# Peptides against a protein of PDB entry 7BBL, part 71

Target 1, 86 residues: chain A of PDB entry 7BBL
Amino acid sequence: IAQESLESQEQRARAALRERYLRSLLAMVGHQVSFTLHEGVRVAAHFGATDLDVANFYVSQLQTPIGVQAEALLRCSDIISYTFKP

## One batch from the design tools (peptide; made by RFdiffusion4, then SolubleMPNN)

Design b2_p20_7_s4 (from b2_p20_7, 12 letters changed)
Fold by OpenDDE base, seed 3:
Structure b2_p20_7_s4 (fold): chain B 86 residues (1-86), chain A 20 residues (1-20)
Amino acid sequence: as target 1 above (86 residues)
Amino acid sequence: SELEVERLEAEWREIAAAFA
């Protein structure tokens, strides 16, 4: 029985990550999300929507070290990762 | 439990749009 090649395994892994990301966009709507930005900065905000074309995250109640912003825009390019509870 | 994901590459934005 032929075994799956390393390249094929990597392809499946990448596909799984991409699908997880796509599903997360739907799952995080209305939930508080913790965003990890560059230089170790972490912020929390309620996710509203994302503009996939412009790569922007529209959020509310953004918690920063110096206060809370009612409405804010986060660029996807500034975001390293995020976590949330579905 | 919590989910943690990385940013999707720009080349896959079209795929993302199909699910939005």
Scores: peptide ipSAE 0.026, ipTM 0.573, DockQ to the pose 0.084
Fold by OpenDDE base, seed 4:
Structure b2_p20_7_s4 (fold): chain B 86 residues (1-86), chain A 20 residues (1-20)
Amino acid sequence: as target 1 above (86 residues)
Amino acid sequence: SELEVERLEAEWREIAAAFA
């Protein structure tokens, strides 16, 4: 019986992650997303759009520990992970 | 259900841009 190598498994895992990421960008439009930033900071905001290079996330109703911002810009480099309900 | 996604490297931004 043929067994998949560890390298092949990792390749599939990376491919699956990339696909999930792309699909998430489409699915999160108009939804509130919870973002995990550096140093354990967590914020919630409604996703609006990204710039052409997907370097920035334009959001609204950003809830931070110090208050709510009507509109804000989150740099991709500042985001560690995010979750949302499709 | 919720969808959780890890941050991807900048190398994939060009691909992502085609869908965003």
Scores: peptide ipSAE 0.027, ipTM 0.577, DockQ to the pose 0.088
Fold by OpenDDE base, seed 5:
Structure b2_p20_7_s4 (fold): chain B 86 residues (1-86), chain A 20 residues (1-20)
Amino acid sequence: as target 1 above (86 residues)
Amino acid sequence: SELEVERLEAEWREIAAAFA
């Protein structure tokens, strides 16, 4: 059989990461998520949905260092990582 | 669901292509 190229391997890896990411988004629905933002800022919020076009997270009960926002948008580009318990 | 993931993946690919 033909050996898979490095580029093809990278494509498969990227695809797998994308799938894992998308599945995690689905799993987030209805759960409180802890987000790590730039400069070590951490916030917690209930996940609602995402807007893939704008790359936004629609969240509720956003707990920030300065207070709680009932409804808020988090930019995907501002998020370093996130964790939650399914 | 898997169907939702497939749809989102397709959309993501389109977005990725736009920013390539």
Scores: peptide ipSAE 0.027, ipTM 0.498, DockQ to the pose 0.168
Fold by OpenDDE base, seed 1:
Structure b2_p20_7_s4 (fold): chain B 86 residues (1-86), chain A 20 residues (1-20)
Amino acid sequence: as target 1 above (86 residues)
Amino acid sequence: SELEVERLEAEWREIAAAFA
C-alpha cells in the first residue's frame, strides 16, 4: 500500500523471515550442512528432518570434534547458524 | 501449525537472518 504502517511492515518482515527459514530447511535436505554452535563449535551433518514441537534437528553423519555419529539430534537452541551449498 | 512455526521462528530468528 502507499502508506504502510509500521506494524504492517513489521508483520511483513516477520513473514518473510519465516518463509526464508522454512525454505532453507527444504533446501538443505540431502546436503551436508555446517552448523555453528555456541563457543565457536562447528559441526557438519546431513540434514534429515526437524521436530516442530521440540525444535530439534534430526541429522545423520554428524561430524563432531570427538568423532562421527551416524544418527544424532541437534537442539535448535544450541545452533547459532548454519550454511550449506544448495 | 502456525503456533509451532512461530515458536521455531522465534528461536531461529538469527539463523534465518544469517542464512544467505
Scores: peptide ipSAE 0.026, ipTM 0.564, DockQ to the pose 0.064; fails the geometry check

Design b2_p20_8_s1 (from b2_p20_8, 9 letters changed)
Fold by OpenDDE base, seed 2:
Structure b2_p20_8_s1 (fold): chain B 86 residues (1-86), chain A 20 residues (1-20)
Amino acid sequence: as target 1 above (86 residues)
Amino acid sequence: SAFEERLRAAIAEQRAVLDA
């Protein structure tokens, strides 16, 4: 019986997480998403696109505590989590 | 859209790694 190397196992684990993330993005297309940011700030926006490498989120109709921004860019480093209804 | 196509392609690439 052949034993898969630790490096190979870690590669598969990373690939599985990456696939899960990408499928999440695909499901987000055309939907409003609720983003949880730092300091308890929560915003909602329609998902447009993202930079798959940097994970920058390009959104529209961003609802913020002080109003709605037509177009906006959310940096991955600013996002704690997000939820949406597919 | 082009973006969705890129997503599907990327997903396929990751799946190939898992199936290797």
Scores: peptide ipSAE 0.602, ipTM 0.922, DockQ to the pose 0.936
Fold by OpenDDE base, seed 5:
Structure b2_p20_8_s1 (fold): chain B 86 residues (1-86), chain A 20 residues (1-20)
Amino acid sequence: as target 1 above (86 residues)
Amino acid sequence: SAFEERLRAAIAEQRAVLDA
């Protein structure tokens, strides 16, 4: 019988997760997004774009605990999660 | 936009992997 390898199964799983991620980015365009950062810090910003390789988030009107930044860069490594209303 | 185009292309690439 034909059976795909474990490596192939894992590849598909990773691909599925990446597709979900990319779809979320597409849905995020033009919307305000709430980002949860470390130490319970939460910020909100209008999503602009990302670099698909490093997953940096280019945003505008970033509302932080200490003020608003017109334009900002959020690194994926700083983000625990994000939510938005499609 | 160019960004959205890149996103759609990337999504298609992942779909191709899943359908292989």
Scores: peptide ipSAE 0.601, ipTM 0.921, DockQ to the pose 0.927
Fold by OpenDDE base, seed 3:
Structure b2_p20_8_s1 (fold): chain B 86 residues (1-86), chain A 20 residues (1-20)
Amino acid sequence: as target 1 above (86 residues)
Amino acid sequence: SAFEERLRAAIAEQRAVLDA
C-alpha cells in the first residue's frame, strides 16, 4: 500500500493553516477586530489591510488602555491572537 | 478592492497545493 510521506503530510498541514489564515483576513475586511497582544494587553481596531508577506496589520481607530490612535501598524510578531464577528 | 483580489488569488494558490 502506497502511503504519503511524512514530509508531504507536514507540507499539506502547513498549506491548510495558511489558507485558513488568508480566509480569516478576507472575512475581517471592514470589521472591528479584537487583538490579544503580549503581557495580557488587549486592543480593538477597525481592520484595513495587511502585508501578505510580512503579515503587518494596517488598522484604524485603535483603542488602547491609554487612548485612541487614529491609524496604526501592528506587527505580526506582536499579535498572539485575534477575534471578530464576520 | 485590489487587496481583496490579492487575497482571493493567494487562497486559490494554497488550495492548488492541497489538491496536488
Scores: peptide ipSAE 0.600, ipTM 0.921, DockQ to the pose 0.851
Fold by OpenDDE base, seed 4:
Structure b2_p20_8_s1 (fold): chain B 86 residues (1-86), chain A 20 residues (1-20)
Amino acid sequence: as target 1 above (86 residues)
Amino acid sequence: SAFEERLRAAIAEQRAVLDA
């Protein structure tokens, strides 16, 4: 039995993470999500949708340090992590 | 919603790739 190459293993790992990511998005639909951004900034917003290809987050009622923004777009590159309660 | 439908479809497609 031939052992899978490192590259193939990494590919499968990335694929698994992709599915996990997508499932998390489905779970957060309609919920408030806490986002950790750069420079230690943390915001909370109601999740609306994403661009599945670019991973842009379309949110509403974004609570920022300087107030609430009715609608906002959070780019994937701006987000370090996110958490939510299903 | 349309987004949820697209999301479910994407998940299904992704799973199919993993199971291949």
Scores: peptide ipSAE 0.601, ipTM 0.922, DockQ to the pose 0.649

Design b2_p20_8_s2 (from b2_p20_8, 9 letters changed)
Fold by OpenDDE base, seed 2:
Structure b2_p20_8_s2 (fold): chain B 86 residues (1-86), chain A 20 residues (1-20)
Amino acid sequence: as target 1 above (86 residues)
Amino acid sequence: SAFVERLEAEIARQRAVLDA
């Protein structure tokens, strides 16, 4: 019985993590998401879409401390975490 | 939507790697 190579194991591990991420995006579609940003800033917005390679978040009705922005782009580098209710 | 379709296609691609 041949053992799976280390390279193959790493490839499958990456695929598993990627699938998990993508499924979270799929579950996020059409829902309001709460984003935790740097410096304790928390915002809520309706999820629209992402670019799957760069992971920019295209959202609407972004609730910020200073008001609501109809449409916005959140860069992945600005996001610490996010949560939502499927 | 096109986005959802792209998501599902990408998920399928990852699953293919896992099942190989």
Scores: peptide ipSAE 0.650, ipTM 0.939, DockQ to the pose 0.925
Fold by OpenDDE base, seed 5:
Structure b2_p20_8_s2 (fold): chain B 86 residues (1-86), chain A 20 residues (1-20)
Amino acid sequence: as target 1 above (86 residues)
Amino acid sequence: SAFVERLEAEIARQRAVLDA
């Protein structure tokens, strides 16, 4: 029985995860997203766009513990997780 | 939007890998 090489399997696995991530971004467009940041800080913001390579999140109306930031940039390194309602 | 178009294009690229 023929099988894919290990490298091919790894490549497809990476592609699958990447596609899943990208589709989540697509579903996120135009919606408010809840971000969990370091130290357990949770913020909510309207999703605008991302830098697909660096995974920077460009958002608006960022609700923080100290107020609302009209426009903000959230780096992937700042984000532990996020949730949203499609 | 430009972002959505780029996003869709990137998704298509990943799908191409999976379909290969």
Scores: peptide ipSAE 0.650, ipTM 0.939, DockQ to the pose 0.920
Fold by OpenDDE base, seed 1:
Structure b2_p20_8_s2 (fold): chain B 86 residues (1-86), chain A 20 residues (1-20)
Amino acid sequence: as target 1 above (86 residues)
Amino acid sequence: SAFVERLEAEIARQRAVLDA
């Protein structure tokens, strides 16, 4: 029987993963996120936005060991992991 | 917000690929 091409299958797979990621970002909007950065640094901040190419996180009320930044930019390369409650 | 609107639009684009 006729089957979907390999390229088409790959397109669908990528689209499915991308949609899941984007919906996760929607769930994060306005919520506090806990970030683990390099050298064991852990911070919390309210999620505002990202570059859709997954380059930067734009956050507010960034809580660091030495104080709070009203607005901040976290590069994805700075982030080891993060958690949040939808 | 503009960001949310962009997200919704991008999600719709992915869904279009899946439904094709």
Scores: peptide ipSAE 0.645, ipTM 0.939, DockQ to the pose 0.961
Fold by OpenDDE base, seed 3:
Structure b2_p20_8_s2 (fold): chain B 86 residues (1-86), chain A 20 residues (1-20)
Amino acid sequence: as target 1 above (86 residues)
Amino acid sequence: SAFVERLEAEIARQRAVLDA
Protein backbone atom coordinates (compact mmCIF):
# COMPACT_ATOMS: atom_id res chain seq x y z
CA ILE B 1 0.00 0.00 0.00
CA ALA B 2 1.05 3.60 -0.58
CA GLN B 3 2.67 5.20 2.47
CA GLU B 4 4.37 8.55 3.10
CA SER B 5 8.09 8.14 3.80
CA LEU B 6 9.55 8.84 7.26
CA GLU B 7 11.67 11.66 5.81
CA SER B 8 8.59 13.31 4.30
CA GLN B 9 6.70 13.05 7.60
CA GLU B 10 9.58 14.69 9.47
CA GLN B 11 9.80 17.48 6.88
CA ARG B 12 6.11 18.27 7.29
CA ALA B 13 6.44 18.21 11.09
CA ARG B 14 9.27 20.78 10.93
CA ALA B 15 7.24 22.95 8.56
CA ALA B 16 4.26 22.87 10.93
CA LEU B 17 6.38 24.05 13.87
CA ARG B 18 8.00 26.80 11.78
CA GLU B 19 4.61 28.05 10.58
CA ARG B 20 3.31 28.17 14.17
CA TYR B 21 6.31 30.24 15.26
CA LEU B 22 6.00 32.68 12.36
CA ARG B 23 2.29 33.20 12.95
CA SER B 24 3.03 34.08 16.59
CA LEU B 25 5.47 36.76 15.41
CA LEU B 26 2.84 38.14 13.06
CA ALA B 27 0.39 38.35 15.98
CA MET B 28 2.98 40.21 18.11
CA VAL B 29 3.28 43.16 15.71
CA GLY B 30 2.31 46.33 17.57
CA HIS B 31 1.85 44.63 20.97
CA GLN B 32 3.61 44.41 24.32
CA VAL B 33 5.21 41.02 24.97
CA SER B 34 6.31 39.36 28.21
CA PHE B 35 9.58 37.42 27.91
CA THR B 36 10.83 34.76 30.31
CA LEU B 37 14.63 34.64 30.36
CA HIS B 38 17.14 32.44 32.18
CA GLU B 39 17.21 32.21 36.00
CA GLY B 40 13.55 33.20 36.25
CA VAL B 41 14.06 36.75 34.96
CA ARG B 42 10.96 38.21 33.32
CA VAL B 43 10.82 41.37 31.22
CA ALA B 44 8.15 43.18 29.19
CA ALA B 45 8.68 45.14 25.97
CA HIS B 46 6.95 46.45 22.86
CA PHE B 47 7.65 44.19 19.89
CA GLY B 48 9.25 45.79 16.83
CA ALA B 49 10.71 43.16 14.53
CA THR B 50 12.91 40.07 14.26
CA ASP B 51 15.70 38.67 12.15
CA LEU B 52 13.98 35.61 10.67
CA ASP B 53 17.26 33.73 10.20
CA VAL B 54 18.95 34.44 13.56
CA ALA B 55 15.72 35.12 15.47
CA ASN B 56 16.95 38.31 17.12
CA PHE B 57 14.13 40.32 18.72
CA TYR B 58 14.19 44.10 18.24
CA VAL B 59 12.08 45.68 21.01
CA SER B 60 11.39 49.04 22.66
CA GLN B 61 10.48 50.22 26.17
CA LEU B 62 12.08 47.15 27.76
CA GLN B 63 11.03 46.91 31.41
CA THR B 64 13.80 45.23 33.42
CA PRO B 65 14.20 44.65 37.19
CA ILE B 66 16.54 47.67 37.39
CA GLY B 67 14.86 50.09 34.98
CA VAL B 68 13.51 50.81 31.50
CA GLN B 69 15.63 50.60 28.34
CA ALA B 70 14.33 52.61 25.38
CA GLU B 71 15.60 50.19 22.73
CA ALA B 72 17.05 46.69 23.09
CA LEU B 73 18.06 43.54 21.25
CA LEU B 74 17.06 40.15 22.69
CA ARG B 75 18.80 37.05 21.35
CA CYS B 76 16.69 33.94 20.78
CA SER B 77 19.16 31.87 22.82
CA ASP B 78 18.36 34.03 25.87
CA ILE B 79 14.59 33.53 25.61
CA ILE B 80 12.90 30.52 27.23
CA SER B 81 9.31 31.54 26.46
CA TYR B 82 7.04 34.50 25.74
CA THR B 83 3.38 35.46 26.18
CA PHE B 84 1.23 38.30 24.86
CA LYS B 85 -2.37 39.40 24.48
CA PRO B 86 -3.44 39.68 20.82
CA SER A 1 5.41 46.88 6.26
CA ALA A 2 8.36 45.07 4.73
CA PHE A 3 8.71 42.93 7.87
CA VAL A 4 5.07 41.79 7.72
CA GLU A 5 5.41 40.98 4.02
CA ARG A 6 8.49 38.85 4.72
CA LEU A 7 6.60 37.00 7.46
CA GLU A 8 3.63 36.28 5.20
CA ALA A 9 5.89 35.02 2.41
CA GLU A 10 7.74 32.69 4.79
CA ILE A 11 4.45 31.35 6.18
CA ALA A 12 3.27 30.63 2.63
CA ARG A 13 6.46 28.64 1.97
CA GLN A 14 5.81 26.43 5.01
CA ARG A 15 2.18 25.91 4.01
CA ALA A 16 3.32 24.78 0.55
CA VAL A 17 5.35 21.98 2.18
CA LEU A 18 2.34 20.85 4.23
CA ASP A 19 0.00 20.84 1.22
CA ALA A 20 2.38 18.95 -1.11
Scores: peptide ipSAE 0.648, ipTM 0.939, DockQ to the pose 0.893

Design b2_p20_8_s3 (from b2_p20_8, 8 letters changed)
Fold by OpenDDE base, seed 4:
Structure b2_p20_8_s3 (fold): chain B 86 residues (1-86), chain A 20 residues (1-20)
Amino acid sequence: as target 1 above (86 residues)
Amino acid sequence: SAFEERLQAAIAEQQAVLDA
């Protein structure tokens, strides 16, 4: 019986994670999302879309520490994690 | 913090573009 290598298993795992990520993006459309950023900064916003090439999050009603921004872009590199309720 | 300041600046710049 042929078994795939550990490397192949890891590749499949990464692919599964990527798929899960993409599905999460679809699921969060139109929902309020809580973002955890660097240095303990936390913001909330309604998710619109992402730019996969630039790795930006298009959001609306962004609640920041100093107020609400009607529309904004969040850089993916600034985001540590996010949570939302489907 | 420095990060918060950069974030605020970036958001402010975005708003300025949207208002233009």
Scores: peptide ipSAE 0.168, ipTM 0.667, DockQ to the pose 0.020
Fold by OpenDDE base, seed 5:
Formats: structure tokens, sequence, C-alpha cells
Structure b2_p20_8_s3 (fold): chain B 86 residues (1-86), chain A 20 residues (1-20)
């Protein structure tokens, strides 16, 4: 039997990572998440939802160095990483 | 920093929209 091509393996790996990412988003719903942004900026907020097409995070009670924003939108492009406890 | 300023501006803009 022929082995799967390297390119095909990479495509499958990307699909698996995408699935893992989406499952992570589902697990975040209703939980406080710590976001690491550019230039060392860190914020915490309760995760509400995402707009997968626009790549935005809809959050509430966003705690920033300046203050708390009741409702806010975080751009995925601004996010380096995030962590939360399921 | 420039990034922090942009972030603050974006948040402020969002709040302004919500208040309108």
Amino acid sequence: as target 1 above (86 residues)
Amino acid sequence: SAFEERLQAAIAEQQAVLDA
C-alpha cells in the first residue's frame, strides 16, 4: 500500500489543528480567558463568541490597564496567545 | 506604546458605538 504524500499529511495536520482550535473556542464559552497581545499587553475577559469569518473575539468584562470594558471586540490578529481553565 | 494606543482607541470607538 502506498503511503500518504507529505503534502497530504500536512493538509491533514492543518485540518486537525483547525478542529482543535474550534473545540478550544467552544470550551472557552462562559469562562474568563487571559489574552497575551503584542508588546507584552495582557488582558483578561469573559469569552462570549467568535466571528469566524472576520476573525474577531467577542468578549465581556474586558480588563485592560486603562479600565474595564463591559463589551468589547478583540481582533485575532492582535492576539499572540491565550490561556484558560476549562 | 503605539500598539497600546491603538488598542485604547479601538476600545473607545467601540464604546462610543455602544453608547449611540
Scores: peptide ipSAE 0.174, ipTM 0.672, DockQ to the pose 0.020
Fold by OpenDDE base, seed 1:
Structure b2_p20_8_s3 (fold): chain B 86 residues (1-86), chain A 20 residues (1-20)
Amino acid sequence: as target 1 above (86 residues)
Amino acid sequence: SAFEERLQAAIAEQQAVLDA
């Protein structure tokens, strides 16, 4: 039995996580998502799409502390985590 | 906070573009 190298195992692990992430994005389309941002900021919005090259989230009905933004972009780098109901 | 201010500013800027 050929043993897979550690580097190869890490590569497979990263690939699996990336695939899971991308599938998650597809599952979010049209759903309201709760985003946890830095410094305790939490917002909710309907997920539209992402720009994978720029790493932006295209959302609608963004609920912020000061009101609702009809359409907005969230930078992936600003997002700590998110949750939604499939 | 600084982050909140940047976030609000970015959102406002986006809205301005959409309204143009």
Scores: peptide ipSAE 0.168, ipTM 0.666, DockQ to the pose 0.020
Fold by OpenDDE base, seed 2:
Structure b2_p20_8_s3 (fold): chain B 86 residues (1-86), chain A 20 residues (1-20)
Amino acid sequence: as target 1 above (86 residues)
Amino acid sequence: SAFEERLQAAIAEQQAVLDA
């Protein structure tokens, strides 16, 4: 009985994770998202858009410890995790 | 922290550009 190679399995796994990620981005558009950043920093903002190649997050109403920024850019490398209500 | 300072600096720079 034929069996998928490890390479094929890994390829499908990567594709599935990528799809989940992209669907997550689409789902959060226009919603407030809570971001967990490094060193315990947590911020909330309305998600606007992203450049898929560089993975920059363009957000609005960014709530930070020092106040609210109307418009801001979050780098993916700064983000540990995020949560939102679809 | 260093990270917080970098974050604040980046946000400040972005705001400065938007205000220009």
Scores: peptide ipSAE 0.131, ipTM 0.635, DockQ to the pose 0.020

Design b2_p20_8_s4 (from b2_p20_8, 8 letters changed)
Fold by OpenDDE base, seed 2:
Structure b2_p20_8_s4 (fold): chain B 86 residues (1-86), chain A 20 residues (1-20)
Amino acid sequence: as target 1 above (86 residues)
Amino acid sequence: SAFVERLEAEIARQRAVLEA
């Protein structure tokens, strides 16, 4: 039987990871998300949308150590991890 | 919303790759 090429295997592996990420975003819609940023900073915000190619997060009601920001943009490079309750 | 629709379309594209 024919075996799948390494290139094809890698393509499917990337697709699997991408799908997992996208489903995470879909689950975020309409929910508050807790973000862990660098230097131990943790913030919470209501998820709005992302730029799918750049992975910027557009959020609202961002709770920071110094107050609440009505609207904000979180860069993917600033985010270590995130959690939320579906 | 447009965002959700884009998400779902992109997910479908990834699924197509996985099932190819």
Scores: peptide ipSAE 0.627, ipTM 0.931, DockQ to the pose 0.924
Fold by OpenDDE base, seed 3:
Structure b2_p20_8_s4 (fold): chain B 86 residues (1-86), chain A 20 residues (1-20)
Amino acid sequence: as target 1 above (86 residues)
Amino acid sequence: SAFVERLEAEIARQRAVLEA
């Protein structure tokens, strides 16, 4: 009985996760996003764009605990999770 | 925009893997 190889199954699983991530970015365009950073720090900012390879987030009007930053760059390694309303 | 077009192209690339 023919069945899909383990390597092929893993490749499709990775593709599914990547597609989910990319679709979330597409939905974020033009919206405010809430980012959860390390040590429970949460910030909100308007999403602009990302570097698809490095996953840098280019945002504006970043609301931080100590004030608002007009433009900012968030590294993927600093982000634990994010939420937004489409 | 160019960014949106790049996103859509990447999504299509992943979909091709899933359908193969």
Scores: peptide ipSAE 0.626, ipTM 0.931, DockQ to the pose 0.914
Fold by OpenDDE base, seed 4:
Structure b2_p20_8_s4 (fold): chain B 86 residues (1-86), chain A 20 residues (1-20)
Amino acid sequence: as target 1 above (86 residues)
Amino acid sequence: SAFVERLEAEIARQRAVLEA
């Protein structure tokens, strides 16, 4: 039985991971998300949208250690991980 | 919203790659 090439398999794997990521974004729309940033900093914010090209996060009511920011941008390079309750 | 629509469209594009 014919098998697809390794490169094709990797392409499909990347597409699968991308779809999974995008679905997680869809699930977090309108929800509060907890972000883990560098140096152990953790913040919470309401998810608004992303830049799909770079995955920048546009959020509101960002709770930081020094206060709340009504509107904020979290760059992909700033984020280590995130979690949320569906 | 426009973002949600773009998101759903992008998801569909990835699915098309998987099913091609």
Scores: peptide ipSAE 0.628, ipTM 0.931, DockQ to the pose 0.935
Fold by OpenDDE base, seed 5:
Structure b2_p20_8_s4 (fold): chain B 86 residues (1-86), chain A 20 residues (1-20)
Amino acid sequence: as target 1 above (86 residues)
Amino acid sequence: SAFVERLEAEIARQRAVLEA
């Protein structure tokens, strides 16, 4: 019986995770998103776009504990998690 | 938008890997 190599299986697994992530971004377009950052900081912003390579989040109306930024960039490395309502 | 188009293209690339 022909069977995929372990490397091929891992490649498919990575692709599946990547697709899931990308589809979440697609669902996020035009919606407000809640981001959990380090040190318990939570912010909300309207999602605009990302840099698919670096995973920078370009957002608007970013609500932070110290005020609102009309436009802002959130780096993926700064984000612990995010939630949104599709 | 350009972003959505790029996003959909990237999704398609991942699907190609999964279906290969």
Scores: peptide ipSAE 0.627, ipTM 0.931, DockQ to the pose 0.944

## One batch from the design tools (peptide; made by RFdiffusion4, then SolubleMPNN)

Design b2_p21_3_s1 (from b2_p21_3, 11 letters changed)
Fold by OpenDDE base, seed 3:
Structure b2_p21_3_s1 (fold): chain B 86 residues (1-86), chain A 21 residues (1-21)
Amino acid sequence: as target 1 above (86 residues)
Amino acid sequence: REAAFVAALQAAIAEEQAVLA
């Protein structure tokens, strides 16, 4: 009945969150994704790939408030959230 | 090369699952 250490609990919590994130990336492959950025800006783009280390998003046909970019790079630090239809 | 990216994701997921096991 020994209680799991705090360090172990935190490690598992972080692992669970990362796994959830990675699975979401797997699910969005080949789909259009809607991104919510800072200052209420929302954009839509076709997902291409990511950098698993930095979490940079490489997308195409990025629809922005002022026009469409054929190809673009979105840094994870600029993204608040994202949504898509699997 | 999409296949390579998918494979990388699956490998990364497996690593996290090993921690949770």
Scores: peptide ipSAE 0.600, ipTM 0.926, DockQ to the pose 0.768
Fold by OpenDDE base, seed 5:
Structure b2_p21_3_s1 (fold): chain B 86 residues (1-86), chain A 21 residues (1-21)
Amino acid sequence: as target 1 above (86 residues)
Amino acid sequence: REAAFVAALQAAIAEEQAVLA
């Protein structure tokens, strides 16, 4: 019985992570999400959509320490983590 | 608009499932 190659295992691992990410996006639809950004900044916003390739987050009613932004874009590179209640 | 986004997500998930199959 031949084992799956390491490269194939890595490919499957990446696919599994991406699937998990995509499913989380589905769960986010219509919900408020809390984002942890750099420097300990935390913001909350209503999830709108993403660019699936770049993972840009298009959100509304972004609550920041200095006010609310009606529409905003959060880049994946700016986000450390996010949480939400499905 | 939202429906289209959801559909795109479902399609993308299906693509990953194909890799995992």
Scores: peptide ipSAE 0.600, ipTM 0.925, DockQ to the pose 0.773
Fold by OpenDDE base, seed 1:
Structure b2_p21_3_s1 (fold): chain B 86 residues (1-86), chain A 21 residues (1-21)
Amino acid sequence: as target 1 above (86 residues)
Amino acid sequence: REAAFVAALQAAIAEEQAVLA
């Protein structure tokens, strides 16, 4: 039986995860999102856009423990996870 | 601007779908 190569399987696995991510961004547009950051920090912000290549998050009304930032940038490397209500 | 971002997302999703097909 002809089997898909390991390289092809890995490519499809990466594509599946990326599609899932992109669809989450699509559902996120216009909504408030809760972000879990490092060191136990949790913030909430209104989602604006991302850089699809670097996965920078451009957000507004970022609620932090010490105040609200009107505009903010969250790098993918800063983010552990996020949740939102569709 | 938001419409452009949504369009970019949809195009990127289509690219991944082509790989998965």
Scores: peptide ipSAE 0.600, ipTM 0.926, DockQ to the pose 0.756
Fold by OpenDDE base, seed 4:
Structure b2_p21_3_s1 (fold): chain B 86 residues (1-86), chain A 21 residues (1-21)
Amino acid sequence: as target 1 above (86 residues)
Amino acid sequence: REAAFVAALQAAIAEEQAVLA
């Protein structure tokens, strides 16, 4: 009869989403990732690591419309989405 | 370096799993 509060349900939902995100990062390790940025910009890069607090992406061999950058930082706020092959 | 990051991810995942348990 006892029901979990709405707030608690929301906390669980957020935790579930965060876990999925973290697992995706784990799956990215050692792989090239395609990032969709704002204004239709799409880039590909080898995943390095992230800042778990801010979710900044540290990548290498970033293929941009202008050229390839050996090392780069992609801010979470700049990323719309990303895809990769596990 | 990679090992450290992986370990950090695993720890973070465990934290979320604890919330969902």
Scores: peptide ipSAE 0.601, ipTM 0.926, DockQ to the pose 0.782

Design b2_p21_3_s2 (from b2_p21_3, 11 letters changed)
Fold by OpenDDE base, seed 1:
Structure b2_p21_3_s2 (fold): chain B 86 residues (1-86), chain A 21 residues (1-21)
Amino acid sequence: as target 1 above (86 residues)
Amino acid sequence: REAAFIAALEAAIAAERAVLA
């Protein structure tokens, strides 16, 4: 039977995941987000924006164990996961 | 600034949808 090539299937899979990620960012705008970082560190911050290419997170009111940072940058490589309430 | 970011997201999402169509 005729079927989609493996290359095409992989491209569509990547596109689907990318779209899902981008939609999560869209839903995140203006909300407080809880980030899980390495070594069990968890922080909360208000989402501002991202660098779509590098996926850096620009946030405000970052709550850390030692206080609140008015503005901060979180590298994608530092983030394991995040959650938020739409 | 927020409007520009949202517009960029929507454009990027549309680009991915075009691949999936």
Scores: peptide ipSAE 0.528, ipTM 0.909, DockQ to the pose 0.768
Fold by OpenDDE base, seed 4:
Structure b2_p21_3_s2 (fold): chain B 86 residues (1-86), chain A 21 residues (1-21)
Amino acid sequence: as target 1 above (86 residues)
Amino acid sequence: REAAFIAALEAAIAAERAVLA
């Protein structure tokens, strides 16, 4: 019988990953998040919001190696991964 | 403000579910 095309399979795979990402954003609302950035830098911040199309993170009380920033923007390109406790 | 962001997330999630369905 007919099978789903490779392109369609890839589309569904991307959609699944996107959904997981979005659910993580939903889960982190109101929580402190630990971000792993490039060059071994790790920071923690309170999650505020994201730009859904660009995946920028708007955060507060960003704890950096050199101090705390009241408000900050973390670009998607700067972030390797993030973790938090729901 | 938070409510609006949450609503946007929920809408986006629903959109992805539609692709998977």
Scores: peptide ipSAE 0.529, ipTM 0.908, DockQ to the pose 0.752
Fold by OpenDDE base, seed 5:
Structure b2_p21_3_s2 (fold): chain B 86 residues (1-86), chain A 21 residues (1-21)
Amino acid sequence: as target 1 above (86 residues)
Amino acid sequence: REAAFIAALEAAIAAERAVLA
């Protein structure tokens, strides 16, 4: 029986994760999102858009521990996790 | 701007689905 190559299996695994990520972004559009950053810092902001390749998050009304920023850029590398109400 | 972003997301999702098919 023919078997899928390891390389193909890895590609499919990456694609599955990527699709789940992209669908979450689609669901975020027009909603407030809670982000967990390093050192347990949690912020909330209205989701605007992202760079699909660079993974920057463009948000507004960012609520931080020290105040609110009207507009902000969050780097994906600074985000540990996020949650939102669809 | 939002419409363009949504379109880009949908296109990217379709591309990933093609890999999984």
Scores: peptide ipSAE 0.529, ipTM 0.909, DockQ to the pose 0.816
Fold by OpenDDE base, seed 3:
Order: sequence, then C-alpha cells, then structure tokens
Structure b2_p21_3_s2 (fold): chain B 86 residues (1-86), chain A 21 residues (1-21)
Amino acid sequence: as target 1 above (86 residues)
Amino acid sequence: REAAFIAALEAAIAAERAVLA
C-alpha cells in the first residue's frame, strides 16, 4: 500500500497549523484580545488588523503594566500566545 | 477596509485548504 512521503506529510502539517492560525485571526476581528509576551508580561488590546506577510498586529487601547497606548504595533516575534472571547 | 482584510483572510484560508485536499 502506497504511503505519503515525509515531505508531503510535513507540508500538510504546516498547512493545517497555518489554517488554524488564520481562522483565529478571523475570529479575533473586532474583539479585545489578551496577549502574553516575554518575561511574563501580559497586555490587553482591541484587535484592528495584521499583515499576513510579517504578522504584525495593529491594535488600539493597549493596556500595559505602565499605562495605556491609544495605538500600537505588536510584532509576532514578541507574542508567545493570545486569548479572546469570540 | 475591514471587509478587505476579512476577504484576504478568507482567501488565504482557502489556499491552505487546497494543500490539504
């Protein structure tokens, strides 16, 4: 019985993960999101948009430990995880 | 412009589905 190659299996796995990520962004539109950043820092902000290439997050009303920023940019490389209520 | 962003996401999702099919 023929079996998928390792490369094909890995391609499908990556595609599945990316689809899940994109669907989370879609569900996030118009909602407040809680982000976990490095060193245990947690922030909350209203989600605006992203760029699909670099995965920058454009947000508003960013609540940080030292105050609120009306407009902000979060880089994907700074984000460990996020949660929200769809 | 939110509509355009949503449309872009949906198109990208469809592209990934094509790989999985």
Scores: peptide ipSAE 0.526, ipTM 0.908, DockQ to the pose 0.764

